# Ledger of designs, part 32: peptides against a protein of PDB entry 5ZKO

Target 1, 44 residues: chain A of PDB entry 5ZKO
Amino acid sequence: SASNPRKFSEKIALQKQRQAEETAAFEEVMMDIGSTRLQAQKLR

## One batch from the design tools (peptide; aimed at target 1 Q15 Q19)

Design b2_p28_3_s3 (made by RFdiffusion4, then SolubleMPNN; from b2_p28_3, 16 letters changed)
Fold by OpenDDE base, seed 4:
Structure b2_p28_3_s3 (fold): chain B 44 residues (1-44), chain C 44 residues (1-44), chain A 28 residues (1-28)
Amino acid sequence: as target 1 above (44 residues)
Amino acid sequence: as target 1 above (44 residues)
Amino acid sequence: AKEDAEIKEELELKEAIAKAEAEERRKA
């Protein structure tokens, strides 16, 4: 069967969405880690 | 015991490394999908 | 000293959450 461009477009969109979600999760954790580190430094 | 800033720095570095690895994996998949799509379009 | 220990634990927990979320996304 011929490749369906719509399916390719959908796959790309899903991958982009996944990447955005992973990036958002990373940013959240990194901000939290950074905040925690700053708090630890303030306690010294 | 006081929080160790070196450990916090290491954790941040590890998180950044992980994010870079995930990004690289995403880029590889996206390039493969894009190439496949382009090939499919050329066959039409 | 107790607060420092709690902060360290919180950091470790946040790292564990990040790892778990990354693994979950790789499995999807």
Scores: peptide ipSAE 0.155, ipTM 0.604, DockQ to the pose 0.021
OpenDDE base, seeds 1, 2, 3, 5: peptide ipSAE 0.082, 0.151, 0.134, 0.145; ipTM 0.591, 0.619, 0.604, 0.614; seed 2 fails the geometry check

Design b2_p28_3_s4 (made by RFdiffusion4, then SolubleMPNN; from b2_p28_3, 17 letters changed)
Fold by OpenDDE base, seed 4:
Structure b2_p28_3_s4 (fold): chain B 44 residues (1-44), chain C 44 residues (1-44), chain A 28 residues (1-28)
Amino acid sequence: as target 1 above (44 residues)
Amino acid sequence: as target 1 above (44 residues)
Amino acid sequence: ASEDAEIKAELELKEAIAKAEAEEKAAA
């Protein structure tokens, strides 16, 4: 869904939301890597 | 173009790129706001 | 194969939690 916010406040709010979503995605990737490494260590 | 990176290094690299793109988008919004404010001040 | 499936399920759960926390932060 493409949104085109007219007000700057709306643009900023949307951008902050995107940044939070990107941070969540990064944390997810890092948790996956961390868990995989931990699991590999447990199997050694 | 949907990519599904298999390696963690690829996932991290892609995520870092996305974060940089979101940062650039934020900076663009802030520059637009700044320019608009400056223009409004010049007209006063 | 069964262990791999369990590992995958655990990862998916952790990912869901992380996403929910970020969405909460974005909504605040």
Scores: peptide ipSAE 0.107, ipTM 0.610, DockQ to the pose 0.029
OpenDDE base, seeds 1, 2, 3, 5: peptide ipSAE 0.107, 0.104, 0.099, 0.106; ipTM 0.614, 0.616, 0.608, 0.615

Design b2_p28_4_s1 (made by RFdiffusion4, then SolubleMPNN; failed a check: too like the target's own chain; its pose is not in this set)
Amino acid sequence: KEKEFQEQIALQKQQQKEQEEQQKKKAE

Design b2_p28_5 (made by RFdiffusion4)
Pose (drawn by RFdiffusion4):
Structure b2_p28_5 (pose): chain A 43 residues (1-43), chain B 44 residues (1-44), chain P 28 residues (1-28)
Amino acid sequence: ASNPRKFSEKIALQKQRQAEETAAFEEVMMDIGSTRLQAQKLR
Amino acid sequence: as target 1 above (44 residues)
Amino acid sequence: EELFENLNEEREELIEHLEELEEHEEEL
């Protein structure tokens, strides 16, 4: 499972992991401005 | 073909070089991250 | 952000290589 044999299974796993990370990466970058505004509130 | 070499040896050395650079910068931002968490005590 | 972009480029190159290997396996 974690280490498939078929190349098709390996490609599917790489694309799955890539989609998860991009979904999580585009969430962290999505609301950075909300955190950047917190500093202006603090200063 | 400069960033994309033909020989596999050149490709492996290139990936090794880039991995050393990426890890070196990563080991810097995560290193002095404690000094930033101490600055946070000044606010509260 | 730059590390994530590089990781995506390296993973895309890996997927392309795996697709070429899957095509070669089907031809065999």

Design b2_p28_5_s1 (made by RFdiffusion4, then SolubleMPNN; from b2_p28_5, 18 letters changed)
Fold by OpenDDE base, seed 4:
Structure b2_p28_5_s1 (fold): chain B 44 residues (1-44), chain C 44 residues (1-44), chain A 28 residues (1-28)
Amino acid sequence: as target 1 above (44 residues)
Amino acid sequence: as target 1 above (44 residues)
Amino acid sequence: AEAFKAQLEQRKQEIAELEKKLKEEEEK
């Protein structure tokens, strides 16, 4: 159906948004871990 | 800090949940594409 | 960390696959 590409496009856009949010959350976790490791190293 | 491992574990668990949700959404889109194609084939 | 990085790469591949399928549907 001619409407299917649009629906799929919208779902793909949502998937890209979710991926961006997941990436941002991952980067935050990694930064927190990195900061903690750096602090631990400075205390040695 | 001794509390960091728990906070990290919670953030990691949340990240895994997000990944599972994204996987489910991806699979849904793929199923919808497949279903639409199958229906289109049956109507031919 | 490496497992999560691998998963993010998988997500990129999944999106690329969806985009490919979208293009195929648009060409029909």
Scores: peptide ipSAE 0.266, ipTM 0.708, DockQ to the pose 0.192
OpenDDE base, seeds 1, 2, 3, 5: peptide ipSAE 0.230, 0.224, 0.264, 0.263; ipTM 0.669, 0.665, 0.706, 0.706

Design b2_p28_5_s2 (made by RFdiffusion4, then SolubleMPNN; from b2_p28_5, 21 letters changed)
Fold by OpenDDE base, seed 2:
Structure b2_p28_5_s2 (fold): chain B 44 residues (1-44), chain C 44 residues (1-44), chain A 28 residues (1-28)
Amino acid sequence: as target 1 above (44 residues)
Amino acid sequence: as target 1 above (44 residues)
Amino acid sequence: SKAFQEKLQQQKQEIAELEKKLKEEEEK
């Protein structure tokens, strides 16, 4: 069915977007943790 | 301002939940594609 | 998390394989 490939391509595109958003959120968390560790190290 | 370490543990927990949800969504997409292929094969 | 990064890379590869399979289906 010609509609099936398009629907799957849409689902894949949405999944790629979700992965990008999740990656960005992960990187933000890691940056915040890194900053906190650096601050804690400076206070020692 | 870098939130308290307790806020990081919360952020990490939330991120793990997001990862689990993304994984589930990915598996659903793969299952849908697989089922569609199987149906298409049966119609041939 | 190393495990998260590895899982993310695996999913990226699986998406690429799905895109390849999708292209193959469109060419039929």
Scores: peptide ipSAE 0.191, ipTM 0.600, DockQ to the pose 0.215
OpenDDE base, seeds 1, 3, 4, 5: peptide ipSAE 0.182, 0.181, 0.186, 0.148; ipTM 0.590, 0.587, 0.592, 0.562

Design b2_p28_5_s3 (made by RFdiffusion4, then SolubleMPNN; from b2_p28_5, 21 letters changed)
Fold by OpenDDE base, seed 4:
Structure b2_p28_5_s3 (fold): chain B 44 residues (1-44), chain C 44 residues (1-44), chain A 28 residues (1-28)
Amino acid sequence: as target 1 above (44 residues)
Amino acid sequence: as target 1 above (44 residues)
Amino acid sequence: SRAFQEQLERRKQEIAELEKKLAEEKAK
């Protein structure tokens, strides 16, 4: 139906948002790990 | 600190949950597209 | 994590596929 492209577009936008949030969360975890490792290295 | 491994594990678990939710949402979109196409085909 | 980065790339490909399908639907 003619409404399907809009619904799909909205769902795609939501998927992009989720991906961005997932990426940001991953980067935060990696930064925390990196910081911890750096601190541990400095304490050696 | 000794608490970091657990915090990281929790964050990783949350990340995996997000990935699963994103996958489910993606599959839903794909199913909706497929269903619409199938319905359109049946109406021809 | 390499595995996570690979998963992110897979997600990007999935979105690209959806966008392709959307474009195809709009053209019909």
Scores: peptide ipSAE 0.217, ipTM 0.653, DockQ to the pose 0.229
OpenDDE base, seeds 1, 2, 3, 5: peptide ipSAE 0.212, 0.174, 0.210, 0.214; ipTM 0.652, 0.614, 0.650, 0.653

Design b2_p28_5_s4 (made by RFdiffusion4, then SolubleMPNN; from b2_p28_5, 17 letters changed)
Fold by OpenDDE base, seed 3:
Structure b2_p28_5_s4 (fold): chain B 44 residues (1-44), chain C 44 residues (1-44), chain A 28 residues (1-28)
Amino acid sequence: as target 1 above (44 residues)
Amino acid sequence: as target 1 above (44 residues)
Amino acid sequence: SSLFQQKLQEQKEEIAELEEKLKKEEEE
């Protein structure tokens, strides 16, 4: 039975891309929180 | 500068949702690979 | 350590294991 390794490799590649996008979005959220905290500290 | 805690809490909630969706998509990929392997073994 | 970073690392390791299994099956 021809396991379609190409189809699974493509699914894995798409999943890696999704993980990279999710990581980038997480870093953006954390940077926004960090910048706001820094600004709040400077105003004290 | 009014830290908009409401906006940050919303951003965090959206990020948690994105992480849950990414996890679900990962589980789907793994299930597809597992099911295909099981079917291939049954056809041998 | 972020729980998110831990889960992400676990998923990366699982993907790598699957890629290795797929490579071994293609060599048979």
Scores: peptide ipSAE 0.161, ipTM 0.591, DockQ to the pose 0.113
OpenDDE base, seeds 1, 2, 4, 5: peptide ipSAE 0.158, 0.159, 0.160, 0.156; ipTM 0.591, 0.594, 0.591, 0.585

Design b2_p28_6_s1 (made by RFdiffusion4, then SolubleMPNN; failed a check: too like the target's own chain; its pose is not in this set)
Amino acid sequence: AAAEQSEKLALQKERQQQERAAQRRALM

Design b2_p28_6_s3 (made by RFdiffusion4, then SolubleMPNN; failed a check: too like the target's own chain; its pose is not in this set)
Amino acid sequence: AAAEESEELALQKERQAEETRAFREALM

Design b2_p28_6_s4 (made by RFdiffusion4, then SolubleMPNN; failed a check: too like the target's own chain; its pose is not in this set)
Amino acid sequence: AAAEQSRKLAEQKERQAEERAAQRRALM

Design b2_p28_7 (made by RFdiffusion4)
Pose (drawn by RFdiffusion4):
Structure b2_p28_7 (pose): chain A 43 residues (1-43), chain B 44 residues (1-44), chain P 28 residues (1-28)
Amino acid sequence: ASNPRKFSEKIALQKQRQAEETAAFEEVMMDIGSTRLQAQKLR
Amino acid sequence: as target 1 above (44 residues)
Amino acid sequence: EVDLDSLTPEELEEYFQLQEILEESASE
C-alpha cells in the first residue's frame, strides 16, 4: 500500500499526496492577510 | 539543457546540490524559531 | 530522503519519470 508495485499505483499515490498538500498549502496561503492584519491591530 | 542535463550523473549531482541548499535554508528558519516564541511573551 | 546512488538504473529511471509526471500534473 505505502509502497506499491504497479507503476499505475505509484502514479496514483503521488498524485493523491500532491493534491492533499496543495489543498493544505493553498489554505495556509489563503488567509495569511488575516494574520498580517493582526500585527497592525497589535502595533 | 543547463538546468536539465543529459547524463544521469549530472542529474543526481544536481538534485543533491538543490537538496543541500533547500535543507540549509530550512535548518535556519526553523532553528531560531525559539527566539521568536520568546518575543511573544512581551505582548501578553 | 531517497538515496539515488543506491538505486538500480531501472529504479532511477522510474524515479525521474515519477518526478516528471508530477511536474506535468502541477503545471496543468

Design b2_p28_7_s1 (made by RFdiffusion4, then SolubleMPNN; from b2_p28_7, 12 letters changed)
Fold by OpenDDE base, seed 2:
Structure b2_p28_7_s1 (fold): chain B 44 residues (1-44), chain C 44 residues (1-44), chain A 28 residues (1-28)
Amino acid sequence: as target 1 above (44 residues)
Amino acid sequence: as target 1 above (44 residues)
Amino acid sequence: SVDLEALSEEELKEYFELQELLAKQAAE
């Protein structure tokens, strides 16, 4: 089907969603690192 | 099965892979825009 | 290469939004 400008807007919206999901995943990794560090500190 | 990397290095590597895949998706959308523009120019 | 002068206002808006998102991803 012909590339309707609305299709680009939908693609952009989907990519923004993916970016948010990626950011959340990155934050989760950082929290895991922080948790591990905290546990290591408690063992000292 | 969802890859649950235990090592932080593996988690970071997976995150970088996702970033690269998202970048590729953006580039594909940009190529589609370019193609649409080219088609529009030919119709003028 | 994208010729920006050939894009409609709507296409330009979407183009720049994509560029912004791409730049944010590259900076992370």
Scores: peptide ipSAE 0.159, ipTM 0.684, DockQ to the pose 0.122
OpenDDE base, seeds 1, 3, 4, 5: peptide ipSAE 0.144, 0.126, 0.147, 0.142; ipTM 0.686, 0.672, 0.689, 0.672; seeds 1, 4 fail the geometry check

Design b2_p28_7_s2 (made by RFdiffusion4, then SolubleMPNN; from b2_p28_7, 11 letters changed)
Fold by OpenDDE base, seed 5:
Formats: sequence, structure tokens, C-alpha cells
Structure b2_p28_7_s2 (fold): chain B 44 residues (1-44), chain C 44 residues (1-44), chain A 28 residues (1-28)
Amino acid sequence: as target 1 above (44 residues)
Amino acid sequence: as target 1 above (44 residues)
Amino acid sequence: SVDLDALSPSELEEYFELQQYLAEQAAA
């Protein structure tokens, strides 16, 4: 069936948002690792 | 609070899965674009 | 699928820009 270019644009926009959310989640995990390591060093 | 390395490993594994799903979604859209182009060529 | 024959020149340009974006994401 025929697709509208606007629909493709919407799909791409949704994928961009999803990518940003996934990146943020990954960065949060990395920050938590760093914070935990820093706290452990302070207690020594 | 102290973090468990196993919990971090699980979070990373989940992020890897999400990345794979995102890649698959992009590949699906690319395949649809390619199919559309091929169909257009056949009609000419 | 996209009806390429129904697209104006500007819509066609947007369509190809979207294709390029997807290709870049697939290569990353």
C-alpha cells in the first residue's frame, strides 16, 4: 500500500526519542557506577 | 548506597537488548524503502 | 510503501533525506 512521507517522518521522530531515552538510561547506569566507586574511595 | 555488580551487569544487558531492537526497527524501515523503490521501478 | 509518483519535488527531497538518516543510523 502507498505510504505518506509524513508518516515516515513521524516514525523517525519516534525512533529518535527512543534512542535518546536509551542513551539517558545508559548514562544513568554509568553515573551510578562512578558514584558508587567514589563513595567507596571516600570510606577508605 | 552500595551497588551490586550483578545488578549493573543486568542493566547493561538490558540496554544492549534495547540497542538491538532499535537497530532492527531501522533496518525494517530501510527494507520498506528499498521495496518501495523496487516496486516503482517495476511499474515503469 | 511510498507512492513516489505522487510526490512533489520537495516531498521527494524529504523522502531521500529520511532514507539517508536511516542509513547513517544503521551504520552506527
Scores: peptide ipSAE 0.187, ipTM 0.682, DockQ to the pose 0.034
OpenDDE base, seeds 1, 2, 3, 4: peptide ipSAE 0.111, 0.141, 0.175, 0.176; ipTM 0.635, 0.663, 0.674, 0.681; seeds 1, 3 fail the geometry check

Design b2_p28_7_s3 (made by RFdiffusion4, then SolubleMPNN; from b2_p28_7, 12 letters changed)
Fold by OpenDDE base, seed 1:
Structure b2_p28_7_s3 (fold): chain B 44 residues (1-44), chain C 44 residues (1-44), chain A 28 residues (1-28)
Amino acid sequence: as target 1 above (44 residues)
Amino acid sequence: as target 1 above (44 residues)
Amino acid sequence: PVDLEKLSPSELEEYFELQQELARQAAE
């Protein structure tokens, strides 16, 4: 569809938010991995 | 909730897919901006 | 009709910030 420049800032803002959420999700995965490793280390 | 290491590879794969989708969405926004600029340039 | 409104400096800054974040994610 046709692009409207007045919507671009909103599009960028929404995309930025989505990316932040994806970053947070990725960090959560990494924390889970780290936590599991720590638990395994304690039990050994 | 508790993390299951057997699920980590799947989590990473899903996260990579999400990142790719977010990248594509960003590129679409940039294409829209470029297209609009080109149209404006033609009309001026 | 074509909207002739241009990106503001703030929008350009947001673009740059988004690109940096994408680069960070790709590097991890």
Scores: peptide ipSAE 0.151, ipTM 0.692, DockQ to the pose 0.135
OpenDDE base, seeds 2, 3, 4, 5: peptide ipSAE 0.120, 0.120, 0.142, 0.132; ipTM 0.661, 0.664, 0.683, 0.680; seeds 3, 4 fail the geometry check

Design b2_p28_7_s4 (made by RFdiffusion4, then SolubleMPNN; from b2_p28_7, 12 letters changed)
Fold by OpenDDE base, seed 3:
Structure b2_p28_7_s4 (fold): chain B 44 residues (1-44), chain C 44 residues (1-44), chain A 28 residues (1-28)
Amino acid sequence: as target 1 above (44 residues)
Amino acid sequence: as target 1 above (44 residues)
Amino acid sequence: SVDLEALSEEELKEYFELQQLLAEQAAE
């Protein structure tokens, strides 16, 4: 049967959204590490 | 303050679970796309 | 948020590796 491309496009869009959210979470953690390291250097 | 390592291990375990779930969801979408393409080829 | 000062180097490494793998997979 003919697949509905719109439904697949929606699924792909949702997956891309999840990727973006995980990337944002990763970047936040990296920023926190950077800040913590910088503070640790200043206190040494 | 002393962080509870057991709680962090739990957070990492939950992150691993989330990763596995996202991977499974991605693979399901890709399988659906693949199946649709295969059916379309058979009908041509 | 994650208390990064409380995480071991191994836990941090695993966390970042998991995040990278997920991002790479979703980019295909």
Scores: peptide ipSAE 0.168, ipTM 0.684, DockQ to the pose 0.112
OpenDDE base, seeds 1, 2, 4, 5: peptide ipSAE 0.156, 0.144, 0.136, 0.138; ipTM 0.679, 0.676, 0.648, 0.647; seeds 1, 4 fail the geometry check

Design b2_p28_8 (made by RFdiffusion4)
Pose (drawn by RFdiffusion4):
Structure b2_p28_8 (pose): chain A 43 residues (1-43), chain B 44 residues (1-44), chain P 28 residues (1-28)
Amino acid sequence: ASNPRKFSEKIALQKQRQAEETAAFEEVMMDIGSTRLQAQKLR
Amino acid sequence: as target 1 above (44 residues)
Amino acid sequence: EVAELEAEVAELEAEVAELEALVAEFEA
């Protein structure tokens, strides 16, 4: 499972992990401005 | 073909070089991250 | 000998094209 044999299974796993990370990466970058505005509120 | 070499030895050495650079900068931003969490006590 | 070598080159070119297509599936 974590280490498949078929190349088709390996490609599917790489694409799955890539989609998860990009979904999580594009969330952290999505609302950075909300955090950048918190500093102007603090200063 | 400069960033994309033909020989596999050149490809492996290139990946090893980039991995050393990426890890070196990563071990710097995460290193002095404690000094930033201490600055946070000044606010509260 | 020339005919055997031309067959070996055509087989290796076919393998290289399949491997290049497989590597392109692994690309992000």

Design b2_p28_8_s2 (made by RFdiffusion4, then SolubleMPNN; from b2_p28_8, 21 letters changed)
Fold by OpenDDE base, seed 3:
Structure b2_p28_8_s2 (fold): chain B 44 residues (1-44), chain C 44 residues (1-44), chain A 28 residues (1-28)
Amino acid sequence: as target 1 above (44 residues)
Amino acid sequence: as target 1 above (44 residues)
Amino acid sequence: KKEEEEKEKKRKEEEERRKKELEELFKP
């Protein structure tokens, strides 16, 4: 029975960490797109 | 050469899907916490 | 240096166990 408030707070903290990691991965994808666009623009 | 705008659009779409799944999982955790709290309140 | 590396390994293993317990909540 997951009735330990400490276990819920830990679950919330881990989920927030996962969401932050997914945000960082999204920012990396956007940076790669930006870099590729800049490279393509320099080759024109 | 990864210059296919379609491939970047696919990467962005997949990343947005993953972020939405992580948000849904967080909402489920919060629902479980709420349910457990309500059950504990009914047993008092 | 080896004792710090073992402490870090143990922290990562504990974090991975906690992450698995979180994933079990998200199973329908």
Scores: peptide ipSAE 0.235, ipTM 0.622, DockQ to the pose 0.017
OpenDDE base, seeds 1, 2, 4, 5: peptide ipSAE 0.221, 0.229, 0.234, 0.216; ipTM 0.613, 0.643, 0.627, 0.609

Design b2_p28_8_s3 (made by RFdiffusion4, then SolubleMPNN; from b2_p28_8, 25 letters changed)
Fold by OpenDDE base, seed 2:
Structure b2_p28_8_s3 (fold): chain B 44 residues (1-44), chain C 44 residues (1-44), chain A 28 residues (1-28)
Amino acid sequence: as target 1 above (44 residues)
Amino acid sequence: as target 1 above (44 residues)
Amino acid sequence: KRKRRAEEKRRRKRKRRKRKRLAKLFKP
């Protein structure tokens, strides 16, 4: 079955969205670590 | 220009590979955070 | 349109380099 180019463009869009969500989750966790490290330094 | 379905399948495969690399890097960082938190707790 | 795509690619490359630097800081 010739894979419909519309379905492929949609799959690429969904995959880009998922990658953006994983990137956001990574950035959030890295911010939480940064804040935790700053708090731990402030408690010294 | 009708977007060549082979070019789309290749783009999807490359995007999946990038996502898997990002997920692995995320998991590695989360493990390192977990170990750092455990070490910080062991030092108290 | 082409300049915006090039800039987005540069931004993605910078973010990937920052992540690789962070991952190297977390590697013992």
Scores: peptide ipSAE 0.278, ipTM 0.611, DockQ to the pose 0.023
OpenDDE base, seeds 1, 3, 4, 5: peptide ipSAE 0.252, 0.250, 0.241, 0.259; ipTM 0.637, 0.637, 0.626, 0.637

## One batch from the design tools (peptide; aimed at target 1 T36 A40)

Design b2_p29_1 (made by RFdiffusion4)
Pose (drawn by RFdiffusion4):
Structure b2_p29_1 (pose): chain A 43 residues (1-43), chain B 44 residues (1-44), chain P 29 residues (1-29)
Amino acid sequence: ASNPRKFSEKIALQKQRQAEETAAFEEVMMDIGSTRLQAQKLR
Amino acid sequence: as target 1 above (44 residues)
Amino acid sequence: EAEVAELEAEVAELEAEVAELEAEVAELE
């Protein structure tokens, strides 16, 4: 499972992990401005 | 073909070089992250 | 600023994980 044999299974796993991370990465970058505004509120 | 070499040896050395650079910068931002968490006490 | 620095660290961790997956894809190719 974590280490498949077939190349097709390996490609599917790499694409799955990539999609997860891009989904999570594009969430952290999505609302950075909300955190950048917190500093202006604090200063 | 400069960033994309032909020989596999050149490709492996290139990945090793980049991994060393990426890790070196990563080990810097995460290193003095404690000094930033201490600055947070000043606010509260 | 501390919360911005923690987000920058989270971004750096995610960029390192993406670079690891790109290296695994390059090994499989």

Design b2_p29_1_s1 (made by RFdiffusion4, then SolubleMPNN; from b2_p29_1, 17 letters changed)
Fold by OpenDDE base, seed 4:
Parts: C-alpha cells; structure tokens; sequence
Structure b2_p29_1_s1 (fold): chain B 44 residues (1-44), chain C 44 residues (1-44), chain A 29 residues (1-29)
C-alpha cells in the first residue's frame, strides 16, 4: 500500500518535535546540575 | 520475501549504537553519583 | 546532595530516551 506521503510527513514532523522537546529537557537538567555543583562549590 | 540483509544489518547496527549510548549514559551517571558521594563524605 | 543525584538520574533517563528517539528517526529516514 502506497504510504500516504502526508501521513509519513506528519509522522516525521511529530518525531522531530519530540526530539526537540527531549533535547530541551536534557539541556535544562544539564544546566540545573551545573548550577547545583557551582553552588555547592561556593558553599565550601 | 528475502530479508534484505543490508536492511537487517543496518537495523542491527542502529540497535547496537542505541545500546552503546544507553550504556555510556548509565555509566556516566553512576560514576557521577559515586564522585558526589565521595565528595559529600569528605565534607563531613 | 540528594537533589543532585535525583537530577543525575533524570539526566540518564533523558539520555536513554533521546537515544531511542534517534533510533526511531533513523528508521524513518
């Protein structure tokens, strides 16, 4: 069955969105870890 | 239908890559947790 | 630093999920 190119493009767009959201969450947590470590160093 | 051995090999390669990335992420976190514990013990 | 450990565990989960999404994307390409 010919994969409906519209359905395929929608699936790709959704996948790219999810990847961007996960990347943003990753960066947020990395920044939080970095800030927490820096704060702990300043308190020593 | 003859499984295209190229498509199978590509799928296996992608699976191995994912597994290696997941393992590396796990090991990094475990190492970081270990270092954080050691640091916390030194501050007591 | 329990807060830091919690964030490190969260980070690991996010890295694993990212790797899964990358594999799914590569299967669509």
Amino acid sequence: as target 1 above (44 residues)
Amino acid sequence: as target 1 above (44 residues)
Amino acid sequence: MPELREREVELAKLRMRRAQLQQEQAALE
Scores: peptide ipSAE 0.309, ipTM 0.662, DockQ to the pose 0.498
OpenDDE base, seeds 1, 2, 3, 5: peptide ipSAE 0.306, 0.302, 0.298, 0.305; ipTM 0.663, 0.661, 0.657, 0.663

Design b2_p29_1_s2 (made by RFdiffusion4, then SolubleMPNN; from b2_p29_1, 12 letters changed)
Fold by OpenDDE base, seed 3:
Structure b2_p29_1_s2 (fold): chain B 44 residues (1-44), chain C 44 residues (1-44), chain A 29 residues (1-29)
Amino acid sequence: as target 1 above (44 residues)
Amino acid sequence: as target 1 above (44 residues)
Amino acid sequence: MAELAELEVEMAKLRMRRAELEREKEELE
């Protein structure tokens, strides 16, 4: 594969986007779990 | 949202899959960059 | 080169998040 700096910059940019999407999904899951735990504690 | 342990276990399983896919994509990008750097060094 | 270092830091975060999700799963079992 040709050492094209442009191709690598594009690949890195796409990877950063994937990481941001995974981060958002992770934070959503953790928030849901945390909120449920807090609700369960309030009912005790 | 109802504190349904099954729903959370499913959400956690899905998030682990997303993390595995992101890890694989990252490793591919890093391998491509690493191989290209090695090739460029061999040509110098 | 700086962008690669940023990606490596993000991989370290992924490993930490995986460990966190494993703990959460164990608490639900």
Scores: peptide ipSAE 0.323, ipTM 0.764, DockQ to the pose 0.055
OpenDDE base, seeds 1, 2, 4, 5: peptide ipSAE 0.321, 0.323, 0.321, 0.320; ipTM 0.763, 0.763, 0.763, 0.762; seed 2 fails the geometry check

Design b2_p29_1_s3 (made by RFdiffusion4, then SolubleMPNN; from b2_p29_1, 17 letters changed)
Fold by OpenDDE base, seed 3:
Structure b2_p29_1_s3 (fold): chain B 44 residues (1-44), chain C 44 residues (1-44), chain A 29 residues (1-29)
Amino acid sequence: as target 1 above (44 residues)
Amino acid sequence: as target 1 above (44 residues)
Amino acid sequence: MAALREKEVELAKLRMRQAELQQQQAELA
């Protein structure tokens, strides 16, 4: 059966949203790591 | 309809690739953790 | 140190999930 284009598009949209959320979380953690490393460097 | 063996094989191949990439990402971070620990130990 | 390590572990998890999502996108492309 042809994959319902509407269902496919909805799935893609949801996946893109999840990717964006994961990317944002990743960037946040990277910033936190960077800040922590910077703080550690300042204490040296 | 019988699950298309081709689609199954493709799914397995992609799953293996995913697992390899996940493993590599994990190992990278674990190495960073190890390096950070070593650096901190040297500063004690 | 402990706080950094915890964040690095969290980062590892996020990277893994990101890789999973990228592969899923490739499957749909």
Scores: peptide ipSAE 0.257, ipTM 0.647, DockQ to the pose 0.494
OpenDDE base, seeds 1, 2, 4, 5: peptide ipSAE 0.247, 0.252, 0.251, 0.250; ipTM 0.634, 0.640, 0.639, 0.639

Design b2_p29_1_s4 (made by RFdiffusion4, then SolubleMPNN; from b2_p29_1, 18 letters changed)
Fold by OpenDDE base, seed 3:
Parts: sequence; C-alpha cells; structure tokens
Structure b2_p29_1_s4 (fold): chain B 44 residues (1-44), chain C 44 residues (1-44), chain A 29 residues (1-29)
Amino acid sequence: as target 1 above (44 residues)
Amino acid sequence: as target 1 above (44 residues)
Amino acid sequence: MPELKELEVRLRELQMRLAELQREQEALA
C-alpha cells in the first residue's frame, strides 16, 4: 500500500525530535567528561 | 600497632595499580567519544 | 562530579541510542 504521507511525515518529525534529545544528552555527557578530566588533571 | 611496612607498601602498590587502571579506562572512554561524535555528525 | 563509571554507562547508552537512530534514518531514506 502507498505509504501514508501523513504517517511518514509524523515519523520524520518524531525522529527529528528524538535526534535533538539525544544530541542534548550527548552534550551533557561531554560536559561532564570535561569536568572530570579537569578534576583528574588537578590531582596530578 | 605499627603499621606493617610490607602491608603499607602493598597497599600503596595496589592503589597505584588501581589508579593506572582507572586512567586507562578513562582514556578508553575518551577515545570512544570521538567515534560517537562522528556517528552523531552523520545523523545531521 | 560524576564518577567515571557513571560516565561510561551513560556513554554506552548514548552509543546504543545513536546507533538505533542511524538505523531508523537509513530505513527512511
């Protein structure tokens, strides 16, 4: 059956939202790692 | 009781080993970050 | 500050989710 364009567009929109959320989470982890690295350097 | 110098030295050696292992683990994580970042970039 | 072990766990989780998103994107292309 022809893929319902509305359903397809909804899937794309949902995917974009999830991608944005994952990007934000990744950036948070990277920031935390940066802080940990700085702490480790201070202990040396 | 006087801390057994042998036991003390063993504790120090063990501590140094654990620190080295933690450092290695950190470096591994940092390396994996690069790969993950590359994957994330491909999604954009 | 977060412990290294926690960061490792979080990173692994993100890696899995990113891989899933990649597969989904490829399937829609």
Scores: peptide ipSAE 0.258, ipTM 0.676, DockQ to the pose 0.138
OpenDDE base, seeds 1, 2, 4, 5: peptide ipSAE 0.196, 0.194, 0.253, 0.254; ipTM 0.615, 0.613, 0.674, 0.676; seeds 1, 4 fail the geometry check

